# Ledger of designs, part 34: peptides against a protein of PDB entry 5OK6

Target 1, 215 residues: chain A of PDB entry 5OK6
Amino acid sequence: ELPGLDSQWRQIENGESGRERPLRAGESWFLVEKHWYKQWEAYVQGGDQDSSTFPGCINNATLFQDEINWRLKEGLVEGEDYVLLPAAAWHYLVSWYGLEHGQPPIERKVIELPNIQKVEVYPVELLLVRHNDLGKSHTVQFSHTDSIGLVLRTARERFLVEPQEDTRLWAKNSEGSLDRLYDTHITVLDAALETGQLIIMETRKKDGTWPSAQL

## One batch from the design tools (peptide; aimed at target 1 W170 S177 Y182)

Design b2_p19_8_s2 (made by RFdiffusion4, then SolubleMPNN; from b2_p19_8, 12 letters changed)
Fold by OpenDDE base, seed 1:
Structure b2_p19_8_s2 (fold): chain B 215 residues (1-215), chain A 19 residues (1-19)
Amino acid sequence: as target 1 above (215 residues)
Amino acid sequence: SAEAYERITDVSKIEENSK
């Protein structure tokens, strides 16, 4: 059974726990398609539970570029295309109205940037490859706030690099050259890494030489 | 030193050198 309309409004729009709550780093927020949300607002503000303005199931289909990988369309804008809700509010709406069958929730994390908290709607997807097999990529998602060290560790894990093997990263830049990611303490953001960017893991040879040193 | 390389201009060369 649906809660009373006023109760729904208060629960979702409550400044302490609803849409207007402060962003907290590490918390999950969810995207809701804007038109659905506006229809819900109209429904609950109308005061008639039997109104034809009933929003039905949440359907974020228009936010996805595909229904296979469930990737978001590029260039979506908060307040125009979607609304962000904290996890509690999202779960309430899903429990009340349901989510379109087979459609995954669009969960995103709050990240801490130097001066702001932000819901990271578009994490960075990097193409991880080995220097000796550039054609075999592993697509891995990273936060802009993740360190290059994490990218390196992730690459080592994906490629089953032995602990004694020494590795380093290179990023393919816009000019088609490789820039070495020598500082592993900086973030993905600081390194200006972008979605779809090729990241090459170089493994040191047994003779102690780097493959790149022969160039 | 070989470890001091900061830029590789030809990506294909790194793969070729590993063959």
Scores: peptide ipSAE 0.225, ipTM 0.807, DockQ to the pose 0.561
OpenDDE base, seeds 2, 3, 4, 5: peptide ipSAE 0.210, 0.213, 0.212, 0.212; ipTM 0.796, 0.798, 0.800, 0.796; seed 3 fails the geometry check

Design b2_p19_8_s3 (made by RFdiffusion4, then SolubleMPNN; from b2_p19_8, 10 letters changed)
Fold by OpenDDE base, seed 5:
Structure b2_p19_8_s3 (fold): chain B 215 residues (1-215), chain A 19 residues (1-19)
Amino acid sequence: as target 1 above (215 residues)
Amino acid sequence: SAEANLRITDVEAIEKNSL
């Protein structure tokens, strides 16, 4: 049985634990399609549980670009296309109304940027390759707050690089040249890495030379 | 400038210094 409409409203919309609560770094938040959410608001504010305004199952279909990888459409705007709910509020709504069959939840993390905390709706998808086999790629998602060091570690892991092997990263820039990622302490954001960008891991030769130094 | 050849040990050192 659904909770009382006033109870639903108070659990989801409150400023302490609901939609309006402060963001905290590392917490999970969930996207809810705006039209569904507005329908739910109208339903619970109407005060009639038998109302024709019943929202039905949560349906985020309009937020997805594809139903294979469940990627979000580009350019979605908070408050226009979707609302953000903390995990507890999301789980309440799913428990009460259900989620459309086969749709995954759209979970995102709160990140801390120098001047703001935000839900990272669009993390960076990097295309990781080795310098000697550009045809074998790993697409890996990173936060804008992740270090280049993490990108390098992840590339080493994905390509099964031995601990004794030296590696370094190159990013393919918009001009088609390669920029070396020297500083591994900077973030993906600071390095201005973008979704779909090619990141080349170079492995040092046994003779101590780098492949790129011979080009 | 010694091109910092990042060995995995250097990456682990970075991770330890970031904590």
Scores: peptide ipSAE 0.017, ipTM 0.502, DockQ to the pose 0.062
OpenDDE base, seeds 1, 2, 3, 4: peptide ipSAE 0.008, 0.014, 0.010, 0.007; ipTM 0.492, 0.472, 0.418, 0.452

Design b2_p19_8_s4 (made by RFdiffusion4, then SolubleMPNN; from b2_p19_8, 11 letters changed)
Fold by OpenDDE base, seed 5:
Structure b2_p19_8_s4 (fold): chain B 215 residues (1-215), chain A 19 residues (1-19)
Amino acid sequence: as target 1 above (215 residues)
Amino acid sequence: SPEAFERITDVEKIPEASK
């Protein structure tokens, strides 16, 4: 059942638990297509539940470039293309109006950057490969705030590396050269890693030498 | 930071063999 229009407005738009609430690291927020959201605002502000301004089901179709993998379009802008809602507010709207059939929710996490919290709408997708088989990649999503150490551990897991095997990472740069990711404590952001970038996991030889030492 | 990285130039892949 739809609650009263004033109740809907207060539940979604309030500064304590709704759209305007403070961002907190690790929380889930959801994207809502801007035109739908504005239609909803007009509906609830109009004061007539039987109004022709009823927004219908949430439809985020225009935010997706890929309806197979549900990848977002590049260059979407908060406040122009979409609105961010905290999980509770999103779930209320979905409960009241529904979500377009077949569309997944667009869930994103709040991350803590230097001096600011932000909803990470575009996390980094890296192509993980082994040094001896560059043609077989695993695409893995990482936060900009994730450490290189996490990338390394993830690569080891994906390639089923045994605990006793020693590994390290290289990033293929824009010049086509390899940058060794020596410091595993820095973040993906600090390492300037980008979506689609090739990350090479090198495995140390049994003799204690590194394959790259031949170069 | 990129300053923490070692760079290998003019390489497409890491070889399988050790020295």
Scores: peptide ipSAE 0.037, ipTM 0.625, DockQ to the pose 0.434
OpenDDE base, seeds 1, 2, 3, 4: peptide ipSAE 0.021, 0.024, 0.024, 0.020; ipTM 0.617, 0.557, 0.525, 0.593

## One batch from the design tools (peptide; aimed at target 1 N132 D179 I200 L215)

Design b2_p20_1 (made by RFdiffusion4)
Pose (drawn by RFdiffusion4):
Structure b2_p20_1 (pose): chain A 215 residues (1-215), chain P 20 residues (1-20)
Amino acid sequence: as target 1 above (215 residues)
Amino acid sequence: PHFERIHVTDEQLEEWSKAQ
C-alpha cells in the first residue's frame, strides 16, 4: 500500500533516508530517469493522491544502451538525464511504484577522491583475457580507485588460475601495442586505463620464461 | 608510473596468441 504523499516526500527527499543523505565511500546509490522523478515530485507535491500525475512504475529504459547488455549510456548528466537516490530511497520507491518488468536497477557506489566524495556513475569496464586466447574475455567493472593489484587478483579468480601459476598484466593501447602494467599499487586511474580496454594476463611457463619474451 | 611498451601489430599479436 502507498504511503501518504507527505510521508513519501519525507522518505525520499530528507535526512538520512533520502536525497540529503551524506555521501559515504562504498555506499550504493541508484539512478532514476529524470522525467519519472519529476513526475513523482509533481505528484507528491500536488496534494491529490488520485491525481493523473501519478507516475506509475519506474522505467529507466531511456538510460540504457540496449537490453542485451543493459549498459548505462555514456555521456549522461546528473540533474539532466537522471537523479541519484540512496539505496533506501530506491528500495522504497520500487516497493511503492514497482520497477519495469525485466529491467535491472542501475546501482553505483560512492568513492573517495582527493578532496571529495562522489558517486562513480562511470567505472572502467575492462576486458580481461589470458594471453593464449584474446577473444575469451571476462568483462568486469573496476573503480577508477581500484588498484592494478585488484585487477590482477580479479583476473586470476575469474579464470581459475591456480596458486602456483605466476601471472602478470599488459594493456592493449589505442595504437594496438602493449603497455606493461608493472606496478600493482597504483590505481586504474593512475594507469590511465579506459572503458573497453583489453587487459592481457600472461602466465609464466614451467621453465620460468614468459610468453611475452617472444614479442 | 612505470613505462614499458612492446610495439606489435594486430597480426603479430594474434599470431603470438595462437602460438601459445

Design b2_p20_1_s1 (made by RFdiffusion4, then SolubleMPNN; from b2_p20_1, 12 letters changed)
Fold by OpenDDE base, seed 4:
Structure b2_p20_1_s1 (fold): chain B 215 residues (1-215), chain A 20 residues (1-20)
Amino acid sequence: as target 1 above (215 residues)
Amino acid sequence: MPKERIVVSDEELQAHSASL
């Protein structure tokens, strides 16, 4: 059953689980399409539950670039294209109004950066490949706060690398160069890795030489 | 520290990979 309009407003906007609550690292937040949210605001502020301003089910269709992989459009801006709600508020809205059939929720995580916390709307999708099979990639999402060490471990896992095999990473640049990711303690952000970037895992040869020495 | 950088074309990289 739908709560009273004032209760809805307080729970979503000003409640302990409201839109303006402090961000906490690791928490899930959800995107809501801006026009739907504004329609909801108008509805609950109108004071008439039977108003023609009823927002209907949540529809985030305009935020997606495709309905196959459900990827977000590039360049979406908070407050213009979408609003961010904490998990509890999102679940309230979904329970009250429903979500458009077939659409997945747009769940994102709060990340901790040196000076700020933010919802990471666009995690980095890297294309992981082996140096000897550049045509076979694994697309994996990483946080900007994830370490290069995690990227390397993930690559090793995906390619079933044995523990005794020595491996290292190269980032392929668009200008026709490879940069070695030699420091595994820096983050994806620090390394300036971007979505769609090819990350090459090089495996050391049995003779102790690196294949890249021949480049 | 300067990043270890290799300048290589896509064609050269692919040829290298295929030769291994």
Scores: peptide ipSAE 0.424, ipTM 0.896, DockQ to the pose 0.779
OpenDDE base, seeds 1, 2, 3, 5: peptide ipSAE 0.421, 0.421, 0.421, 0.418; ipTM 0.896, 0.895, 0.896, 0.895

Design b2_p20_1_s2 (made by RFdiffusion4, then SolubleMPNN; from b2_p20_1, 13 letters changed)
Fold by OpenDDE base, seed 5:
Structure b2_p20_1_s2 (fold): chain B 215 residues (1-215), chain A 20 residues (1-20)
Amino acid sequence: as target 1 above (215 residues)
Amino acid sequence: MPKETIKVSDEELAAHSASL
């Protein structure tokens, strides 16, 4: 059952718990396609529940690049292509209007960058490979705020590296050379890692030498 | 950021990987 139109507006648009609430690191926010949201605004502001302006089900189809992996289109802009809602507000709208059949919610996390909190709409997708099998990649998403140490741990886990094995990372740079990611305390952002970038995990030999020493 | 960089071609890297 749909709440009253004024109640819907107050629940979604308020500055304390709705769309205008402060961002908090680690919280989930959801994308809503802009035209649908504007249609909803017009509907609830109109004051007539039987109005022809009824928005129908939430449909985010125009935000997706593909319907297989449900990857977002590149270059989407907040306030132009989509609006961001906190989890509670999103769930209210879904419960009231529904979500288009088969579409997943577009959930994103608030991250803390230097001097700003932001919903990270585009996390970094890295291609993780092992130095001795460059043809088998694992695509893994990371936050810009994740440490290189987390990338390394994730690579070790994906490749089933034993705890006693020593490993390190190399990033393939734009010049085609390999940059060693030796500082594991810096972030993905600090390391300037980008989506689609190849990250090579090197495993130390039993003799204590590194395979890359032969390059 | 300080980086240790290896200049290697894709062919050399592939050959190296295959040799291990």
Scores: peptide ipSAE 0.336, ipTM 0.872, DockQ to the pose 0.860
OpenDDE base, seeds 1, 2, 3, 4: peptide ipSAE 0.326, 0.333, 0.330, 0.328; ipTM 0.870, 0.870, 0.871, 0.873

Design b2_p20_1_s3 (made by RFdiffusion4, then SolubleMPNN; from b2_p20_1, 10 letters changed)
Fold by OpenDDE base, seed 2:
Structure b2_p20_1_s3 (fold): chain B 215 residues (1-215), chain A 20 residues (1-20)
Amino acid sequence: as target 1 above (215 residues)
Amino acid sequence: MPKERIVVTDEQLQAHSASL
């Protein structure tokens, strides 16, 4: 059932779980297409529940670049293309208005950067490969705040590397070079890794030599 | 330890990978 207009406004904008509440690391937030949200604002602020300003179901179609993987378009800007809502507010809106049929929610996480918390709208998608099979990639999503150590562990897991096998990572650059990710304690952000970047997992040979020594 | 960088072309990298 659709609650009263004032109740909707208070719940979404000014509630304890409203749009303007502080970000907390690890929490889920959701994107709502800006035009829909503005129409909703006009509807609830208009004071007439029977008005022609009814926003209909939430439709984030314009935020997606594809309807297969439901990837976001690049370059979307908060406040211009979308608004961010905390999980509670999002779920209220979905319960009240519905979400476009077949369209998934756009869920993102709050991350902690050195001097700011933000919703990470664009996590980094890395292409993980083995040094001996560069054509077989595993696309894995990472936060900018994830460590290189996590990337390495994830690669080892995906490639079923045994615990006793020694491995290390190389980032392929667009310049025609490989940079060894030797410090596993730095973040994906610190390493300046980007979406679509090839990350090569090198496995140490039984003789104790590294395959890359032959490059 | 200093950052290790290997300058390698895509062709060289592919050839190396295929030889392993």
Scores: peptide ipSAE 0.396, ipTM 0.890, DockQ to the pose 0.760
OpenDDE base, seeds 1, 3, 4, 5: peptide ipSAE 0.388, 0.392, 0.394, 0.387; ipTM 0.890, 0.891, 0.891, 0.889

Design b2_p20_1_s4 (made by RFdiffusion4, then SolubleMPNN; from b2_p20_1, 11 letters changed)
Fold by OpenDDE base, seed 4:
Structure b2_p20_1_s4 (fold): chain B 215 residues (1-215), chain A 20 residues (1-20)
Amino acid sequence: as target 1 above (215 residues)
Amino acid sequence: MPVERIEVSDEELEAHSASL
């Protein structure tokens, strides 16, 4: 059953689980399409539950670039294209109004940056390949706050690299050259890695030489 | 910090990869 309009407003906007609550690292937040949210605001502020301003089910269709992989459009802006809600508020709205049939929720995580917390709307999708099989890629999502060490471990896992095998990463840069990711303690952000970027895992030869020494 | 950088064409990289 739908709560009273004032109760809805308080729970979603000003409650302990409301839109304006402090961000906490690791928490899930959800995107809501801006026009739907504004329609909801108008509805609950109108004071008439039977109003023609009823927003209907949540529909985030305009935020997606495709309905196959459900990827977000590039360049979406908070407050213009969408609003961010904490998980509890999102679940309230979904329970009250429903979500458009077939659409997945747009869940994102709060990340900790040096000076701020933010919801990471666009995590980095990297193309992981082996140096000896460039045609076989694994697309993997990483946070900007993830270490290069995690990227390397993930690559090793995906390619079933044995523990005794020595590996390192190269990033293909915008100039088409390869930059070695030698420091595994820096983050994806520090390394300036971007979505769609090719990351090559090189495996050391049994003779102790690196294949890249022949490039 | 000196970034270890290799300047290689896509064709050279593919040829190298295929030769291993």
Scores: peptide ipSAE 0.390, ipTM 0.894, DockQ to the pose 0.763
OpenDDE base, seeds 1, 2, 3, 5: peptide ipSAE 0.387, 0.386, 0.389, 0.388; ipTM 0.892, 0.892, 0.893, 0.894

Design b2_p20_2 (made by RFdiffusion4)
Pose (drawn by RFdiffusion4):
Structure b2_p20_2 (pose): chain A 215 residues (1-215), chain P 20 residues (1-20)
Amino acid sequence: as target 1 above (215 residues)
Amino acid sequence: SLEETEAANWAQFTGKNDTF
């Protein structure tokens, strides 16, 4: 059952429960298409529960590239294309109005940057492959603030690399050559990795030689 | 074979930058 209009307003907009919730690293926020949010706002501020301004179910279809991979469209601007809600507010709105059938929520995280916290709406999507098959990829979203060491550990896990196997990473650049990702302590941002980039994990041979020594 | 596959895959690249 829907809460009253003022109750909905307090839950979604105010304090710890709503949009005013402070940004804390690691917390989840969700994207809501702006038109739907504005319609909900007009409804809850209008004083009439029976109004035709009732927004209906949340539908973020215009925010997605397609329904095959459900990727968020690039180039979206907060306040123009979408509004961010903390996880609780999103949960409440979905429980009240429903979410379009078959459509996934758009969940993003808060990250720490040198002097600010922000929701990382566009993490870096990396294609992780082993050197022996460059077309067999695990597509994984990493934060700009994740380390290269995390990228390596993730690639190892995704490919079920055994503990005794030694592995290291390369990145294929826009010129079609390879840049060695030497330092596992630096971040994806420091390494200037971009979405859609191919990350190649090579495995040391049993004799100690590396496949890349052949390049 | 695996060796031939590895060689073919490495031939797809214009080179490498292996400087630390």

Design b2_p20_2_s1 (made by RFdiffusion4, then SolubleMPNN; from b2_p20_2, 7 letters changed)
Fold by OpenDDE base, seed 1:
Structure b2_p20_2_s1 (fold): chain B 215 residues (1-215), chain A 20 residues (1-20)
Amino acid sequence: as target 1 above (215 residues)
Amino acid sequence: SEEEQLAANLAQFTGANDVE
C-alpha cells in the first residue's frame, strides 16, 4: 500500500534524504524523467489517492538513447528532462510505484569539483587502445575527477600489461595530433579529456626504447 | 617530435584499424 500523499511529498521533497538535500561527494543520486515526476507531484498534491493523476511506474525511457546499452541521450538538462533524487528518495519511489520492467536505474555519483559538488550525469567515456593495435579498443567510463594515473592503471589492466612493463598515455586531440599525458596526477577534467576520445597506451620496448621515438 | 613520430607509426593502423 502507498503511504499517505502528504507523507510521500514530505519524504521525497522535504525529508533529510529529499530532493533538496545537500550534495555529498561519493553519494549516489538517481535520474527521474521529468514528466513522470511532475505527474507524481500533481498526484500527491491533489490529496486524492484514487485520482486519475496516479503516475504509474517510473518510466525513464525518454532519457535513454537505446535500450541495449542504456546510455543516456546527450544534452539532457536537469529540471527540463529529469530531476535528481538522492538514493533514499529514489528507492522510496521505486518501492511505491515500481520501475518500468527491464529498465535499469540511472544511478550517478556526486563528484567534488574545485568549487562545487555536482551529480556527474555524464562521466567521460574513453577509448583505450594500444599503440600497436588501434583496432582493439576498450571503452571505459571515468569520472572527470579520476586521475590520469587511474586511466593508465585501467589501461594496463585491460590490456594485461605485466608489472615490469613500462607504459605511458597519449590522447588524440581534436586536431588529430597526439598529446602526451605526462602528469598522471592531474584529473581527466584537468587534462580536458572528452567522451569518445582515443587514449593510446604506449608500451616501452624491451630494449628500453619507446615506439614513439622510432621512425 | 615524439608526437610526430608516434603519429607516423600509428598511421599504419589508421583506416581499417581506426576505432574512431
Scores: peptide ipSAE 0.120, ipTM 0.698, DockQ to the pose 0.079
OpenDDE base, seeds 2, 3, 4, 5: peptide ipSAE 0.164, 0.045, 0.065, 0.085; ipTM 0.721, 0.629, 0.676, 0.679; seeds 2, 3 fail the geometry check

Design b2_p20_2_s2 (made by RFdiffusion4, then SolubleMPNN; from b2_p20_2, 9 letters changed)
Fold by OpenDDE base, seed 1:
Structure b2_p20_2_s2 (fold): chain B 215 residues (1-215), chain A 20 residues (1-20)
Amino acid sequence: as target 1 above (215 residues)
Amino acid sequence: SEDEQLAANLSQFTGIDDTE
């Protein structure tokens, strides 16, 4: 059974625990399609539980580019295309109204940037490859706040690199040249890595030479 | 530079199968 309309409004819009709550790094937030959310607002503000303004189940279909991988469309704008809700508020709405059958929630994390907390709606998807087998890629999602060291470790893990093997990363830049990712302590953001960018893991040869050093 | 040469050398391996 649905809570009272005023209770719903207070629960979702509550500044302490609802939509207006402070962002906290590492917390999960969820995207809700804007029109659905506005319909819900109209419903609960109308004061009539039997109103024709009932929003129905949450349907974020318009936010997805496909229903296979459930990737978001590019260029979605908060407040125009979607609303961000903290996990508690999202779970309340799902409990009350349901989510469209088969549709996954759009969960995102709050990240800490130097001067701002933000829900990372678009994490970076990197194409990880080995220098000697570009045809075998692993697409892996990273936060902008993840270190290059994490990218390297992830690449090593995905390619089953043995602990004794030495590896390093290169990024293919927009000019088609390769830039060495020397500092593993900087973030994906600091390295200006972008979604779809090719990241090449070079493995050091047994003779101690690097493949890239071949003349 | 050495790094530019290394990058250039490695670049010869890229650009063929980087679409998958």
Scores: peptide ipSAE 0.034, ipTM 0.635, DockQ to the pose 0.069
OpenDDE base, seeds 2, 3, 4, 5: peptide ipSAE 0.028, 0.033, 0.029, 0.030; ipTM 0.616, 0.654, 0.626, 0.601

Design b2_p20_2_s3 (made by RFdiffusion4, then SolubleMPNN; from b2_p20_2, 9 letters changed)
Fold by OpenDDE base, seed 1:
Structure b2_p20_2_s3 (fold): chain B 215 residues (1-215), chain A 20 residues (1-20)
Amino acid sequence: as target 1 above (215 residues)
Amino acid sequence: SEEAQLAANLSQFKGINDTE
């Protein structure tokens, strides 16, 4: 049974634990398609549980570019295309109304940027490759706040690099040239890495030379 | 430069653009 309409409204819109709650780094938030959310608002504000304004199951289909990988469409705008809800509020709505069958929740994390907390709706997807086998990529998602060091460690893990092997990263830039990622302490954001960008892991040779240093 | 040399080396790999 659904809670009372006023109770639903208070639970979801509550400034302490609802939609208006402060963003906290590391917490999960969820996207809700805007039209569904507006219909829900109209329903609960209408005061009639039997109203034809009943929103039905949550359906975020319009936010996805595909139903295979469940990737978001590019260029979605908060307040226009979707609403962000904290995990508790999302779970309440799902428990009350359900989620479209087979559709995954759109979970995102709050990240801490220098002067702002933000729900990272679009994490960075990098194409990790080895310098000597560009045809075998690993697509890996990273936060903008993740370090280049994490990218490197992740690449090493995915390619089963032995601990004694020395590795470094290159990024293919928009001009098609390669930029060396020297500082592993900077973030993905600081390095200006973008989704779909090719990241090349170079492995040092046993003779101590780098492949990139070959004349 | 290391970058130029690596770029040259990588250009030898077929399908580099398909990887992107």
Scores: peptide ipSAE 0.129, ipTM 0.715, DockQ to the pose 0.080
OpenDDE base, seeds 2, 3, 4, 5: peptide ipSAE 0.089, 0.043, 0.047, 0.065; ipTM 0.695, 0.652, 0.679, 0.693; seed 3 fails the geometry check

Design b2_p20_2_s4 (made by RFdiffusion4, then SolubleMPNN; from b2_p20_2, 7 letters changed)
Fold by OpenDDE base, seed 4:
Structure b2_p20_2_s4 (fold): chain B 215 residues (1-215), chain A 20 residues (1-20)
Amino acid sequence: as target 1 above (215 residues)
Amino acid sequence: SEDEQLAANLAQFTGANDTE
């Protein structure tokens, strides 16, 4: 059942638990398409529950580039294309209005950058490959705050690398050359890794030599 | 540098596999 319009507004548009609440690292926030959200605002502010301004179910269709992978369109801007809601507020709206059939929620995490908390709307999608089999790739999302060590571990896991096998990463840069990711403690951001970037996992040979050193 | 040579070697190895 839909709560009263004033109650809806207070639950969603507040600084404690709603849209205006402070960001906290690790929390889930959700994207809501701006036009739908503005329609909802108009509905709840209008004071007439039977108003023709009823927003209907949440529809984020315009935020998606595709309906297969549900990838977001590039260049979406907060406050222009979408609004961000904390999990509680999002779940209220979904409970009240529903979500368009077949659409996944657009969940994102708050990350902590050196001087700011931000909802990471665009995590880094890396293309993970093995040095000897470029035809088998795994696209994996990482936070900008994730370590290169996590990228390496993830690559090892995806390719079922045995614990005793030594591996290292190379990133293909914009010039098409390969940069070795030596420091596994730096972040994806610090390494300047970008979405769509090829990350090559080199596996050490049984003879103790690296493939790159024998060529 | 040694790293540049290693990178070049790996790039050649990987690039050759993309063309088969």
Scores: peptide ipSAE 0.267, ipTM 0.769, DockQ to the pose 0.095
OpenDDE base, seeds 1, 2, 3, 5: peptide ipSAE 0.037, 0.237, 0.036, 0.033; ipTM 0.648, 0.762, 0.656, 0.641

Design b2_p20_3 (made by RFdiffusion4)
Pose (drawn by RFdiffusion4):
Structure b2_p20_3 (pose): chain A 215 residues (1-215), chain P 20 residues (1-20)
Amino acid sequence: as target 1 above (215 residues)
Amino acid sequence: SPPVHRLHVTDEQLEAWSQS
């Protein structure tokens, strides 16, 4: 059952429960298509529960590239294309109005940057492959603030690399050559990695030599 | 910016290496 209009407003807009909730690293926020949010706003501010301004189910279809991979469209601007809600507010709105059938929520996380916190709407999607098959990829989203060491550990897990196998990473650049990702302590941002980039994990041979010594 | 170690390889060399 829907809460009253003022109750909905308080839950979604105010304090710890709503849009005014402070940004804390690691917390989840969700994207809501702006038109739907504005329609909900007009409805809850209108004083009439029976109004035709009732927004209906949340439908973020215009925010997705397609329904095959459900990727968020690039180039979206907060306040123009979408509004961010904390996880609780999103949960409440979905429980009240529903979410379009078959459509995934768009969940993003708050990250820490040198002097600010922000929701990372566009993390870096990396294609992780082993050197022996450059077409067999695990597509994984990493934060700009994740370390290269995390990228390596993730690649190892995704490919079920055994503990005794030694592995290291390369990145294929826009020129088609390879840049060695030497330092595991720096971040994806420091390494200037971009979405869609191919990250190659090579495995050391049993004799101690590396496949890349052949390049 | 961190230093860059780069291998200049063609597409053919990279595919040959992958299949080796």

